Peptides against a protein of PDB entry 5EFW. Designs and how they scored, part 25

Target 1, 141 residues: chain A of PDB entry 5EFW
Amino acid sequence: TTLERIEKNFVITDPRLPDNPIIFASDSFLQLTEYSREEILGRNARFLQGPETDRATVRKIRDAIDNQTEVTVQLINYTKSGKKFWNLFHLQPMRDQKGDVQYFIGVQLDGTEHVRDAAEREGVMLIKKTAENIDEAAKEL

## One batch from the design tools (peptide; aimed at target 1 L3 I12)

Design b1_p19_7 (made by RFdiffusion4)
Pose (drawn by RFdiffusion4):
Structure b1_p19_7 (pose): chain A 141 residues (1-141), chain P 19 residues (1-19)
Amino acid sequence: as target 1 above (141 residues)
Amino acid sequence: ETEEIKETALEMDEKMRET
């Protein structure tokens, strides 16, 4: 299917279920994070967080979800085995024709450090185009 | 409640892979 043919890291969540769980995770996301589908479907994506994760940054994501809008940030995430990586993360809601939120889309791009300038502009362009591709691929669900 | 949510998530995942 088209959703499966999207070669990027992403997860999709359902905010209509308690605690906004993951309902779909990409093949690339699972192998990057070392988790399986059985392990993480039904879980809130906060399991990616840990000690060196910036709390104010996590706060900006919480607020954006509460307000039902987009957000782009960078933060420290951990794999299942505990390896650290920087995550250039973009979040956006999928809405129906009436504007009601159906799901949230999250797209991840791994790095070894915080990026800025041209490197950040390129990464943001890649993850925002992927989110639009995901929204178009999942519009009937 | 957690298992029910997980079962629902697995059904939605399968639906997305079939659509």

Design b1_p19_7_s1 (made by RFdiffusion4, then SolubleMPNN; from b1_p19_7, 9 letters changed)
Fold by OpenDDE base, seed 1:
Structure b1_p19_7_s1 (fold): chain B 141 residues (1-141), chain A 19 residues (1-19)
Amino acid sequence: as target 1 above (141 residues)
Amino acid sequence: MEEEIKEKAFEIDELFRKS
């Protein structure tokens, strides 16, 4: 099934609503972040950020949203209990048949450390492929 | 949480589970 193919950490956000809130979160995402679905739906994903989250990296994400483009970054995120993790994060717009942005797809690959080189490239390929799978599955929305 | 968002989340969940 499509669910099995995309059983990863991901969210879908709606930039057409105020503050681009999360409108869907995978079960894995909830487990990773330690939040319930009720706690995160309708909220901007910035609640994952904390003291050690690099602000320049956050600005890259903001710019991608504003420009309706994709971006891939690594940043420190925090669980509900305050546990830090490195998030290899990919964001891309989901467009309708007219080419207009409907949603954003955010895919998270968590780790205990910042990854580089081959490990980073492999992770990037994984999260990008995941995003494409989500995009294909969501065409019926 | 807005009801519209809740309904949309359900719709997306159903779509993925049924595909």
Scores: peptide ipSAE 0.314, ipTM 0.848, DockQ to the pose 0.401
OpenDDE base, seeds 2, 3, 4, 5: peptide ipSAE 0.298, 0.305, 0.257, 0.228; ipTM 0.843, 0.841, 0.817, 0.808

Design b1_p19_7_s2 (made by RFdiffusion4, then SolubleMPNN; from b1_p19_7, 9 letters changed)
Fold by OpenDDE base, seed 3:
Structure b1_p19_7_s2 (fold): chain B 141 residues (1-141), chain A 19 residues (1-19)
Amino acid sequence: as target 1 above (141 residues)
Amino acid sequence: MEEEIKKKAEEIDKKMLES
């Protein structure tokens, strides 16, 4: 299902390290982006951006990280081979019991078109739910 | 520090793949 595909496509980043690098990438994320795990770990996710990636949207992501808040956006990303895709992207902080941010969870839904209206709302609902599930699972393990 | 969350994430990814 769409939810199953979304829930398998995620990364974990560490905002306490310089430039908030990716410290974990799911197998589905690697398949989507066409990178190996070794090529991704330790890097900021901006390597997915390219010429047609909207800079204002990127700024929204940066602001959310700086302010330690969640954000949901759609932006053009590029695979290693240069293929463009629309990324419906949700990012949210993972907090400890004291409420302090420890990591960020990023969930991606890829598509060929920029989605709007009901389709967008549905996608947003699904990726947010996926992020929450990952957060809860990480706390319990 | 990061090893714990990485191991948790790996387990999550594995379980999600199996489900």
Scores: peptide ipSAE 0.580, ipTM 0.904, DockQ to the pose 0.121
OpenDDE base, seeds 1, 2, 4, 5: peptide ipSAE 0.576, 0.569, 0.064, 0.371; ipTM 0.904, 0.901, 0.674, 0.866

Design b1_p19_7_s3 (made by RFdiffusion4, then SolubleMPNN; from b1_p19_7, 8 letters changed)
Fold by OpenDDE base, seed 1:
Structure b1_p19_7_s3 (fold): chain B 141 residues (1-141), chain A 19 residues (1-19)
Amino acid sequence: as target 1 above (141 residues)
Amino acid sequence: MEEEIKEKALEIDKKFLES
């Protein structure tokens, strides 16, 4: 399928449901986070956060959802086994034909370290492009 | 409530995978 062909780490969430739960997860995302589909679908993605996750960064994500805008941040996330990774994360709304927000698209670029400068710019470009591809693919379904 | 949302999400996820 179109979404299945996107071999990147991403989820789709539904802000129209209580607590904006995950309604789709790519195979790569499941492999990265070490969770099964059954374990994460229907849940808010905050289960990836842990002790060293910066709360101010999390608030930026929350604000973007509340304001129905896009945001790009880097934050510490944790796998099911407790392994830490730096997540270069991009979130953007997916709108319907009327312009209303249907879903949010979240794209994750995992790394062993916080990326800076050219590496960060390159990563941001990549995850934003991925988000646009997902948006286009999802609208064709 | 949570279980209902999970089942609905699983259904939507399956739909996306099969589309």
Scores: peptide ipSAE 0.499, ipTM 0.906, DockQ to the pose 0.846
OpenDDE base, seeds 2, 3, 4, 5: peptide ipSAE 0.493, 0.472, 0.474, 0.452; ipTM 0.907, 0.902, 0.900, 0.898

Design b1_p19_7_s4 (made by RFdiffusion4, then SolubleMPNN; from b1_p19_7, 10 letters changed)
Fold by OpenDDE base, seed 5:
Structure b1_p19_7_s4 (fold): chain B 141 residues (1-141), chain A 19 residues (1-19)
Amino acid sequence: as target 1 above (141 residues)
Amino acid sequence: SAAEIKKKAFEIDELMRKS
């Protein structure tokens, strides 16, 4: 499908199910996180968090989900093997024609360092654009 | 598996949304 051909790190979650589980994960996301699709689908994305993940940042993500809004943050995430990476993360709701939230789209831009200034602006633009592309692609399924 | 069910559910939900 068009959605499956999007070569970006992203997941789609279902807030209508208990604990907002991942219901779709891109191949790139699997490669980044070192998990299999079987290990990821049906789980909440919090398995990416670890000791150095900032709790306040995590709360921002939770609040965005609860309030059905978008959010963009940077946080430390961990691969299955325990490798740390900085995740420039964007989350936004996918709404139906009535305006009701159906899913959330999460886009990840990985890096070895926290990005700032021009690099951050570029990254934010990229992941937001990616999220919009995914939103459109998913609606075409 | 549970994972496969969730993946399929996504496709079905999207179809229903468009219908």
Scores: peptide ipSAE 0.075, ipTM 0.689, DockQ to the pose 0.181
OpenDDE base, seeds 1, 2, 3, 4: peptide ipSAE 0.059, 0.053, 0.060, 0.068; ipTM 0.666, 0.659, 0.661, 0.646; seeds 1, 3 fail the geometry check

Design b1_p19_8 (made by RFdiffusion4)
Pose (drawn by RFdiffusion4):
Structure b1_p19_8 (pose): chain A 141 residues (1-141), chain P 19 residues (1-19)
Amino acid sequence: as target 1 above (141 residues)
Amino acid sequence: SAAEEALEAERERIAELAE
């Protein structure tokens, strides 16, 4: 299917279920994070976080979800085995024609450090176009 | 695979822009 043909790291969550769980995870996201589908479907994506994760950054994500809007941030995430990576992360809601939120889309891009300038602009462009592709691929669900 | 190659190309491009 088209959703499965999207070669990027991403997860989709359902805010209508308690604690906004993951209902779909890309093949690339699972192998990057070393988790399986059986392990993480039904879980909130916060499991990616740990000791060196910036709390104010996590707060900005929490607030954006509460307000039902988009956010782009960078933060430290961990794989299943505990390896550290920087995550250039973009979040956006999918809405129906009346504007009601159906799901959240999250897209991840791994790095070894915080990026800025042109490197950041390129990464943001990639993850925002992917989110639009995901929204278009999942509009009937 | 093709997906791995596409993602690696994006990482290389971002690394070049960081310099």

Design b1_p19_8_s1 (made by RFdiffusion4, then SolubleMPNN; from b1_p19_8, 11 letters changed)
Fold by OpenDDE base, seed 4:
Structure b1_p19_8_s1 (fold): chain B 141 residues (1-141), chain A 19 residues (1-19)
Amino acid sequence: as target 1 above (141 residues)
Amino acid sequence: SSAEKKQQEVLERIKELSK
């Protein structure tokens, strides 16, 4: 389909399944993280975390999922080969017509540095817009 | 592949959200 070919790093997860596994990944996400689709589908996205990933930030992500809210954070992630990158990460629920959360959309903006100031604001705006676009695109397929 | 098929199935389910 065209959704996975969107040139953005994103996944869709299913919070209704145990441990909120990834159920969809874009091609760009696979390229970024160096994993195959087979390697990641059905897994929680925590495999991207490593020694330098801030646990407090991870807890913010978990809280957002539990509370069915959106969150935007920056955290250290790792590729399959162990390469570190700063991930400006945005997560938001995908809701049905009743307003019930059915899935989550996670968007990753990779970088070599922790972004600040205008660069951070721009990145946040971008990944939030991307998430909205993905939500619309997925529902309108 | 199996993964591709599973992912395609997900898209079908997501379509139902808009109905």
Scores: peptide ipSAE 0.528, ipTM 0.921, DockQ to the pose 0.025
OpenDDE base, seeds 1, 2, 3, 5: peptide ipSAE 0.161, 0.434, 0.510, 0.524; ipTM 0.727, 0.893, 0.918, 0.920; seeds 1, 5 fail the geometry check

Design b1_p19_8_s2 (made by RFdiffusion4, then SolubleMPNN; from b1_p19_8, 7 letters changed)
Fold by OpenDDE base, seed 5:
Structure b1_p19_8_s2 (fold): chain B 141 residues (1-141), chain A 19 residues (1-19)
Amino acid sequence: as target 1 above (141 residues)
Amino acid sequence: SAAEERQQAILERIAELSK
């Protein structure tokens, strides 16, 4: 089938490995976060968190992973150089043919400010659509 | 293993689409 190009910030993690490490990172994600692929692969994505990252929001992400559900939140993240950015973040499970969770898809929309209202709705639609595109791409195999 | 091979194929497909 013909699938859309996925030119967004995203990672794929493996919850079946200890600490749900990143097993894939898009080029855009690397550019955004200022890390190399070698620095990221095999690590939990919590390295993006810092002093101003809301702990309650982080707990929502953790709960979604534990419960194998999707979640959409906004949180402060940090680049390697320490630059803060607002991350409109969507996480959802990628399931195999049996319906079991195989991976998680994490999509990041970066910004200089916390977004609300129409801007937030638009961003949420974008990152959710991106996650679905990634999921569909995986289902081809 | 078959699982590892499938994972690699999936990631390669996604990698190509993400370029």
Scores: peptide ipSAE 0.578, ipTM 0.920, DockQ to the pose 0.028
OpenDDE base, seeds 1, 2, 3, 4: peptide ipSAE 0.445, 0.451, 0.463, 0.448; ipTM 0.887, 0.890, 0.894, 0.890

Design b1_p19_8_s3 (made by RFdiffusion4, then SolubleMPNN; from b1_p19_8, 10 letters changed)
Fold by OpenDDE base, seed 3:
Structure b1_p19_8_s3 (fold): chain B 141 residues (1-141), chain A 19 residues (1-19)
Amino acid sequence: as target 1 above (141 residues)
Amino acid sequence: SSAEEKQKEVLERIRELQK
């Protein structure tokens, strides 16, 4: 279902490598963005951004990475074919046993419009839940 | 594919990290 696909829509990045590249992408992410896995792995996720992507929102994401904190935002992203979509995006660090940041997980929920109020809250709960349950999200891989 | 194999390796590392 659409919900199941969204719940499994995520990437994992490695901040210890140059430019924090994607090292894992779910099938749902590939389907959403219209890229192959070969096209995605090793790249920074900024390739999803385009002319109408709000720069201030992008800065919030960058700040979260730099500060090793989580963040939830909505921003315009683009598919490979150039189709715009609103991305309700949640990012959070994954830490090792010592508490050091090992990876980041980014979870996406796509929509045709910017969502607010109850719809936004529901989406946020969904993507945060996915971020906290990586094993379940990756079972189809 | 090679990319899928690499990704599976990453997933295994993450699972081990979460133990």
Scores: peptide ipSAE 0.400, ipTM 0.884, DockQ to the pose 0.025
OpenDDE base, seeds 1, 2, 4, 5: peptide ipSAE 0.372, 0.388, 0.388, 0.385; ipTM 0.872, 0.879, 0.877, 0.879

Design b1_p19_8_s4 (made by RFdiffusion4, then SolubleMPNN; from b1_p19_8, 11 letters changed)
Fold by OpenDDE base, seed 4:
Structure b1_p19_8_s4 (fold): chain B 141 residues (1-141), chain A 19 residues (1-19)
Amino acid sequence: as target 1 above (141 residues)
Amino acid sequence: TEAEKRQEEIRKRIEELMK
């Protein structure tokens, strides 16, 4: 079902607003990060970063935003309570009929460790598919 | 504002999908 296709960890951000704030967060995302919706909406997703978050990886995300391209990375993120998790993260732009970027879709797959090999490939396929499902669903409604 | 309208629209769409 449509619900099943998007019942995952994701956010939608608005790059046409200052600092590309989160404008939508899935329930699963809130559960993962331990934040309320009120605490997240209107904020840049950088609040998930912490001491052990690789800054070079963060720069890859920033570059993708600036260049309006997609990116897939794996980085350490932190919950509200300070728990670390490995975030297999995929970001891609949502474009309008004119081809202009309207939003970004960010999909997160959490884990206790850095995933490798087949597990990583599977995770990447999953989060990319999820992003595409969200993109399609959001545009069709 | 236009930004608010856009945000409301996408929010409405996604929330409707997740019902």
Scores: peptide ipSAE 0.245, ipTM 0.820, DockQ to the pose 0.025
OpenDDE base, seeds 1, 2, 3, 5: peptide ipSAE 0.214, 0.153, 0.146, 0.203; ipTM 0.799, 0.710, 0.753, 0.789; seed 3 fails the geometry check

## One batch from the design tools (peptide; aimed at target 1 L3 D14 D96)

Design b1_p20_1 (made by RFdiffusion4)
Pose (drawn by RFdiffusion4):
Structure b1_p20_1 (pose): chain A 141 residues (1-141), chain P 20 residues (1-20)
Amino acid sequence: as target 1 above (141 residues)
Amino acid sequence: FQDVPEEFKEGIDAARERNS
């Protein structure tokens, strides 16, 4: 299917279920994070976080979800085995024609450090176009 | 939008089982 043909890291969550769980995770996201589908479907994506994760950054994500809007931030995430990576992360809601939120889309791009300038602009362009592709691929669900 | 689409069914079912 088209959703499965999207070669990027992403997860989709359902805010209508308690604690906004993951209902779909990309093949690339699972192998990057070393988790399986059985392990993480039904879980909130906060399991990616740990000791060196910036709390105020996590706060900005919490607020954006509460307000039902988009956010782009960078933060430290961990794989299942505990390896550290920087995550250039973009979040956006999918809405129906009346504007009601159906799901959240999250797209991840791994790095070894915080990026800025042109490197950040390129990464943001990639993850925002992917989120639009995901929204278009899942509009009937 | 569907209540339980096949593409997301496994994830919805896992979320329901976890919250039960």

Design b1_p20_1_s1 (made by RFdiffusion4, then SolubleMPNN; from b1_p20_1, 10 letters changed)
Fold by OpenDDE base, seed 4:
Structure b1_p20_1_s1 (fold): chain B 141 residues (1-141), chain A 20 residues (1-20)
Amino acid sequence: as target 1 above (141 residues)
Amino acid sequence: FKEEPEELAEGIRAALARAA
């Protein structure tokens, strides 16, 4: 679809379903992670984690989901082939008009290297803006 | 590549409909 072809790495998850599965993934996300769409849909995104993924950082993500808030972190993720990459990741809830969480938007920086300083700040701004754009487009949902 | 908000919204709605 047109949405899937948006050249940003992002997923949409449904926290109202068991284990908050991915219900949408962009083509860029699939390319980054080396998974097919069929392999991704219906799964929790934790399959990207591996041995060197910082557990404390993962807990921050879990807490954000449980508390229905946003979070921005940088963590080691793994492609399907086992290739490590640094993922600058932003997650935020998509709320309805009543303020109830309907979905989560997860955005991953397009890049595999650990970023610091100005590059990190720019990346954070980018992924947050991307998430906001998606949220604004789908806020009526 | 950046889609217009309406096109993005339509795509999201369609995707969510398929997932639901």
Scores: peptide ipSAE 0.126, ipTM 0.704, DockQ to the pose 0.079
OpenDDE base, seeds 1, 2, 3, 5: peptide ipSAE 0.038, 0.036, 0.067, 0.065; ipTM 0.598, 0.610, 0.650, 0.638

Design b1_p20_1_s2 (made by RFdiffusion4, then SolubleMPNN; from b1_p20_1, 9 letters changed)
Fold by OpenDDE base, seed 2:
Structure b1_p20_1_s2 (fold): chain B 141 residues (1-141), chain A 20 residues (1-20)
Amino acid sequence: as target 1 above (141 residues)
Amino acid sequence: MKEEPEELREGIEAARKRNE
């Protein structure tokens, strides 16, 4: 399918359902997080959070969802086995023709290391571009 | 964009089931 052709770490969530659950997860995302598709679909992405996940950063994500805006953050996430990784994460709303939010697109950088400076800026540009690609692809569904 | 694209149906249904 169109979305399956995008070989990046990403999810699509549905803010019109209770607790904004994940309704699509890329194969790469599953590999990164060590979860199966069945374990993830229908759940809020907060299962990736753990003890060292910065709560203020999480609040930024929550605020972006509530305000229907985009956000880019870097936060500690955990795989199913408990491995920590730095997630450079971009979230943006997917809007319909009327401008109403239909879904959210969440993109995670391929790398799991904490990035700074030029590397971070490059990563941000990459995941934002990826999100735009997903948005375009999704609108063709 | 469709209201509920087929490619997203599996996840949507899973979500509905988990949150019913």
Scores: peptide ipSAE 0.657, ipTM 0.924, DockQ to the pose 0.771
OpenDDE base, seeds 1, 3, 4, 5: peptide ipSAE 0.534, 0.652, 0.574, 0.644; ipTM 0.895, 0.913, 0.904, 0.910

Design b1_p20_1_s3 (made by RFdiffusion4, then SolubleMPNN; from b1_p20_1, 9 letters changed)
Fold by OpenDDE base, seed 4:
Structure b1_p20_1_s3 (fold): chain B 141 residues (1-141), chain A 20 residues (1-20)
Amino acid sequence: as target 1 above (141 residues)
Amino acid sequence: MKEMPEELREGIEAALERNA
């Protein structure tokens, strides 16, 4: 559909379901991670983690979900074939009019290299803006 | 159940198309 073909790496998860599964994944995300949509939907995104993934950073992600807050991190992830890549991504909750969290938006930077300095700041701004665009679109419902 | 609700999908798609 049109939504899947948006040229951004992003997923939507449902924290109200057991283990906060992915309920949507863009085509770009599938291409980046080398998984099919069938392999992604219904799963927690932790399958991207591997041996060299920093556990402290993973805990930051978990804490953000548990505390229903946003987080921006960069960590080693793995494709289905086992290829390592640096994943700069931003998570933020989608809230309803009552302020209750309905979903989480996860946006990943297009690049696979470790980014620093100005490049990192630019990437963070980009993925945050993308997340906001998706959230604002959802709020117009 | 573990997929995006249709109403949410349609709403987001419509909004993104309008704002494109």
Scores: peptide ipSAE 0.350, ipTM 0.827, DockQ to the pose 0.049
OpenDDE base, seeds 1, 2, 3, 5: peptide ipSAE 0.221, 0.206, 0.089, 0.229; ipTM 0.766, 0.759, 0.670, 0.773

Design b1_p20_1_s4 (made by RFdiffusion4, then SolubleMPNN; from b1_p20_1, 9 letters changed)
Fold by OpenDDE base, seed 2:
Structure b1_p20_1_s4 (fold): chain B 141 residues (1-141), chain A 20 residues (1-20)
Amino acid sequence: as target 1 above (141 residues)
Amino acid sequence: MMEEPEELREGIEAARRRNE
């Protein structure tokens, strides 16, 4: 499919369903997080959080969802096996022709290390561009 | 994007089942 051709770490969530569950996960995302598609689909992405995940950063994500805005953060996430990784994460709403939010697009940087300065800016540009590509692809479905 | 795309159907259905 069009979405499957996007070889990036990303999910699509459905805020119109209870608890904004993941309704699509890329193969790369599954590989990164060590989960199967069946384990992820229909769940809220909070299962990636763990002890060292900054709660304030999580709140930024939640606020963005509630306010239907985009956000870019770095946070500690955990794989299924409990492995920590730094997730440069971008989330943005996917809007229909009327401007109503239908889904959210969440993109995770390919790298698992904490990035700063120029590398962070570059990563942010990349994941934002990826999100736009996903948005365009999804709207063609 | 008026209707739910087929490519998202599996996840949507999974979500509905999990939230029932």
Scores: peptide ipSAE 0.646, ipTM 0.913, DockQ to the pose 0.746
OpenDDE base, seeds 1, 3, 4, 5: peptide ipSAE 0.515, 0.641, 0.161, 0.638; ipTM 0.899, 0.913, 0.744, 0.908; seed 5 fails the geometry check

Design b1_p20_2 (made by RFdiffusion4)
Pose (drawn by RFdiffusion4):
Structure b1_p20_2 (pose): chain A 141 residues (1-141), chain P 20 residues (1-20)
Amino acid sequence: as target 1 above (141 residues)
Amino acid sequence: SLTEEQKLENTEKLIELNRS
């Protein structure tokens, strides 16, 4: 299917279910994070967080979800085995024609450090185009 | 806007697709 042909890291969540769980995770996201589908479907994506994760950054994500809007941030995430990586993360809601939120889309891009300048602009462009591709691929669900 | 049943069915379809 088209959703499966999207070669990027992403997860899709359902805010209508308690605690906004993951309902779809990309093949690339699972192998990057070392988790399986059985392990993480039904879980909130906060399991990616840990000791060196910036709390105010997590707060900006919490607020953006509460307000039902987009957010782009960078933060430290961990794999299943505990390896650290920087995550250039973009979040956006999928809405129906009336504007009601159906799902949230999250797209991840791994790095070894915080990026800025041109490197950040390129990464943001990649993850925002992918989110639009995911929205278009999942509009009937 | 979608009905409650349509919302549940669409959620299940995504889970089933991901597992297949």

Design b1_p20_2_s1 (made by RFdiffusion4, then SolubleMPNN; from b1_p20_2, 10 letters changed)
Fold by OpenDDE base, seed 1:
Structure b1_p20_2_s1 (fold): chain B 141 residues (1-141), chain A 20 residues (1-20)
Amino acid sequence: as target 1 above (141 residues)
Amino acid sequence: SLSAEEREEGTKKLIELSLK
């Protein structure tokens, strides 16, 4: 499918299910995080958080979900083996024709460091464009 | 808007697609 052809790090979550679990994960996401698909489907993505993850940033993500808005942040995440990485993360709702939220799309751009200025702007543009592509592809299903 | 059935079918389809 068109959705499967998107070679980026992303997940789709279902806010109608308990704790907004992951219902789709790209192959790249699994490679990045070192988890199998069976390990992450049905779970909230918070398992990527760890000791150095900024709790205030996590609250921004939670607020965006609760308010059904988009958000873009950078936060420290952890792979299954415990390796830290900086995650330039974009989340946005996927809405139906009536405007009701169906799912959330989460896109991750990984890096070894926090990005600033031009690099950050470029990364944000990339992950937002990716999110739009995911939105279109998912609606074709 | 989507019916409850349509919404559930969409979720199942995404899960199944991910499991391929």
Scores: peptide ipSAE 0.541, ipTM 0.911, DockQ to the pose 0.787
OpenDDE base, seeds 2, 3, 4, 5: peptide ipSAE 0.532, 0.541, 0.537, 0.538; ipTM 0.909, 0.911, 0.909, 0.911

Design b1_p20_2_s2 (made by RFdiffusion4, then SolubleMPNN; from b1_p20_2, 8 letters changed)
Fold by OpenDDE base, seed 5:
Structure b1_p20_2_s2 (fold): chain B 141 residues (1-141), chain A 20 residues (1-20)
Amino acid sequence: as target 1 above (141 residues)
Amino acid sequence: SLSEEERKEGTEKLIELTLK
């Protein structure tokens, strides 16, 4: 499918299920995080958080979900093996024709360092564009 | 607007797709 052809790090979650669990994960996401599909399906994506993950940033993500809005942040995430990486993360709701939220799309751009200025702006544009592509692809199913 | 059943079917489709 078109969705499967998107070679980016992303997940789709279902806010109508308990704790907004992951219901779809790209192969790239699994490679990045070092988890198997069976390990992450049905779970909230918070398993990527760890000791150095900024709690205030996490709260921004939670607030966006609760308010059904989009958010773009940069935070420390951890792979299954415990490897830290800076995640330029974008989350946005997938809405139906009426405007009601169906799912959430989460896109991750990984990096070894915190990015700023031009690099950050470029990354933000990329992950937002990716989210739009995912939105379109998912709606084709 | 999608019905509850339609939404559920969509979720199931995504789950099946990712598990394929």
Scores: peptide ipSAE 0.574, ipTM 0.918, DockQ to the pose 0.786
OpenDDE base, seeds 1, 2, 3, 4: peptide ipSAE 0.500, 0.529, 0.526, 0.498; ipTM 0.891, 0.908, 0.906, 0.900

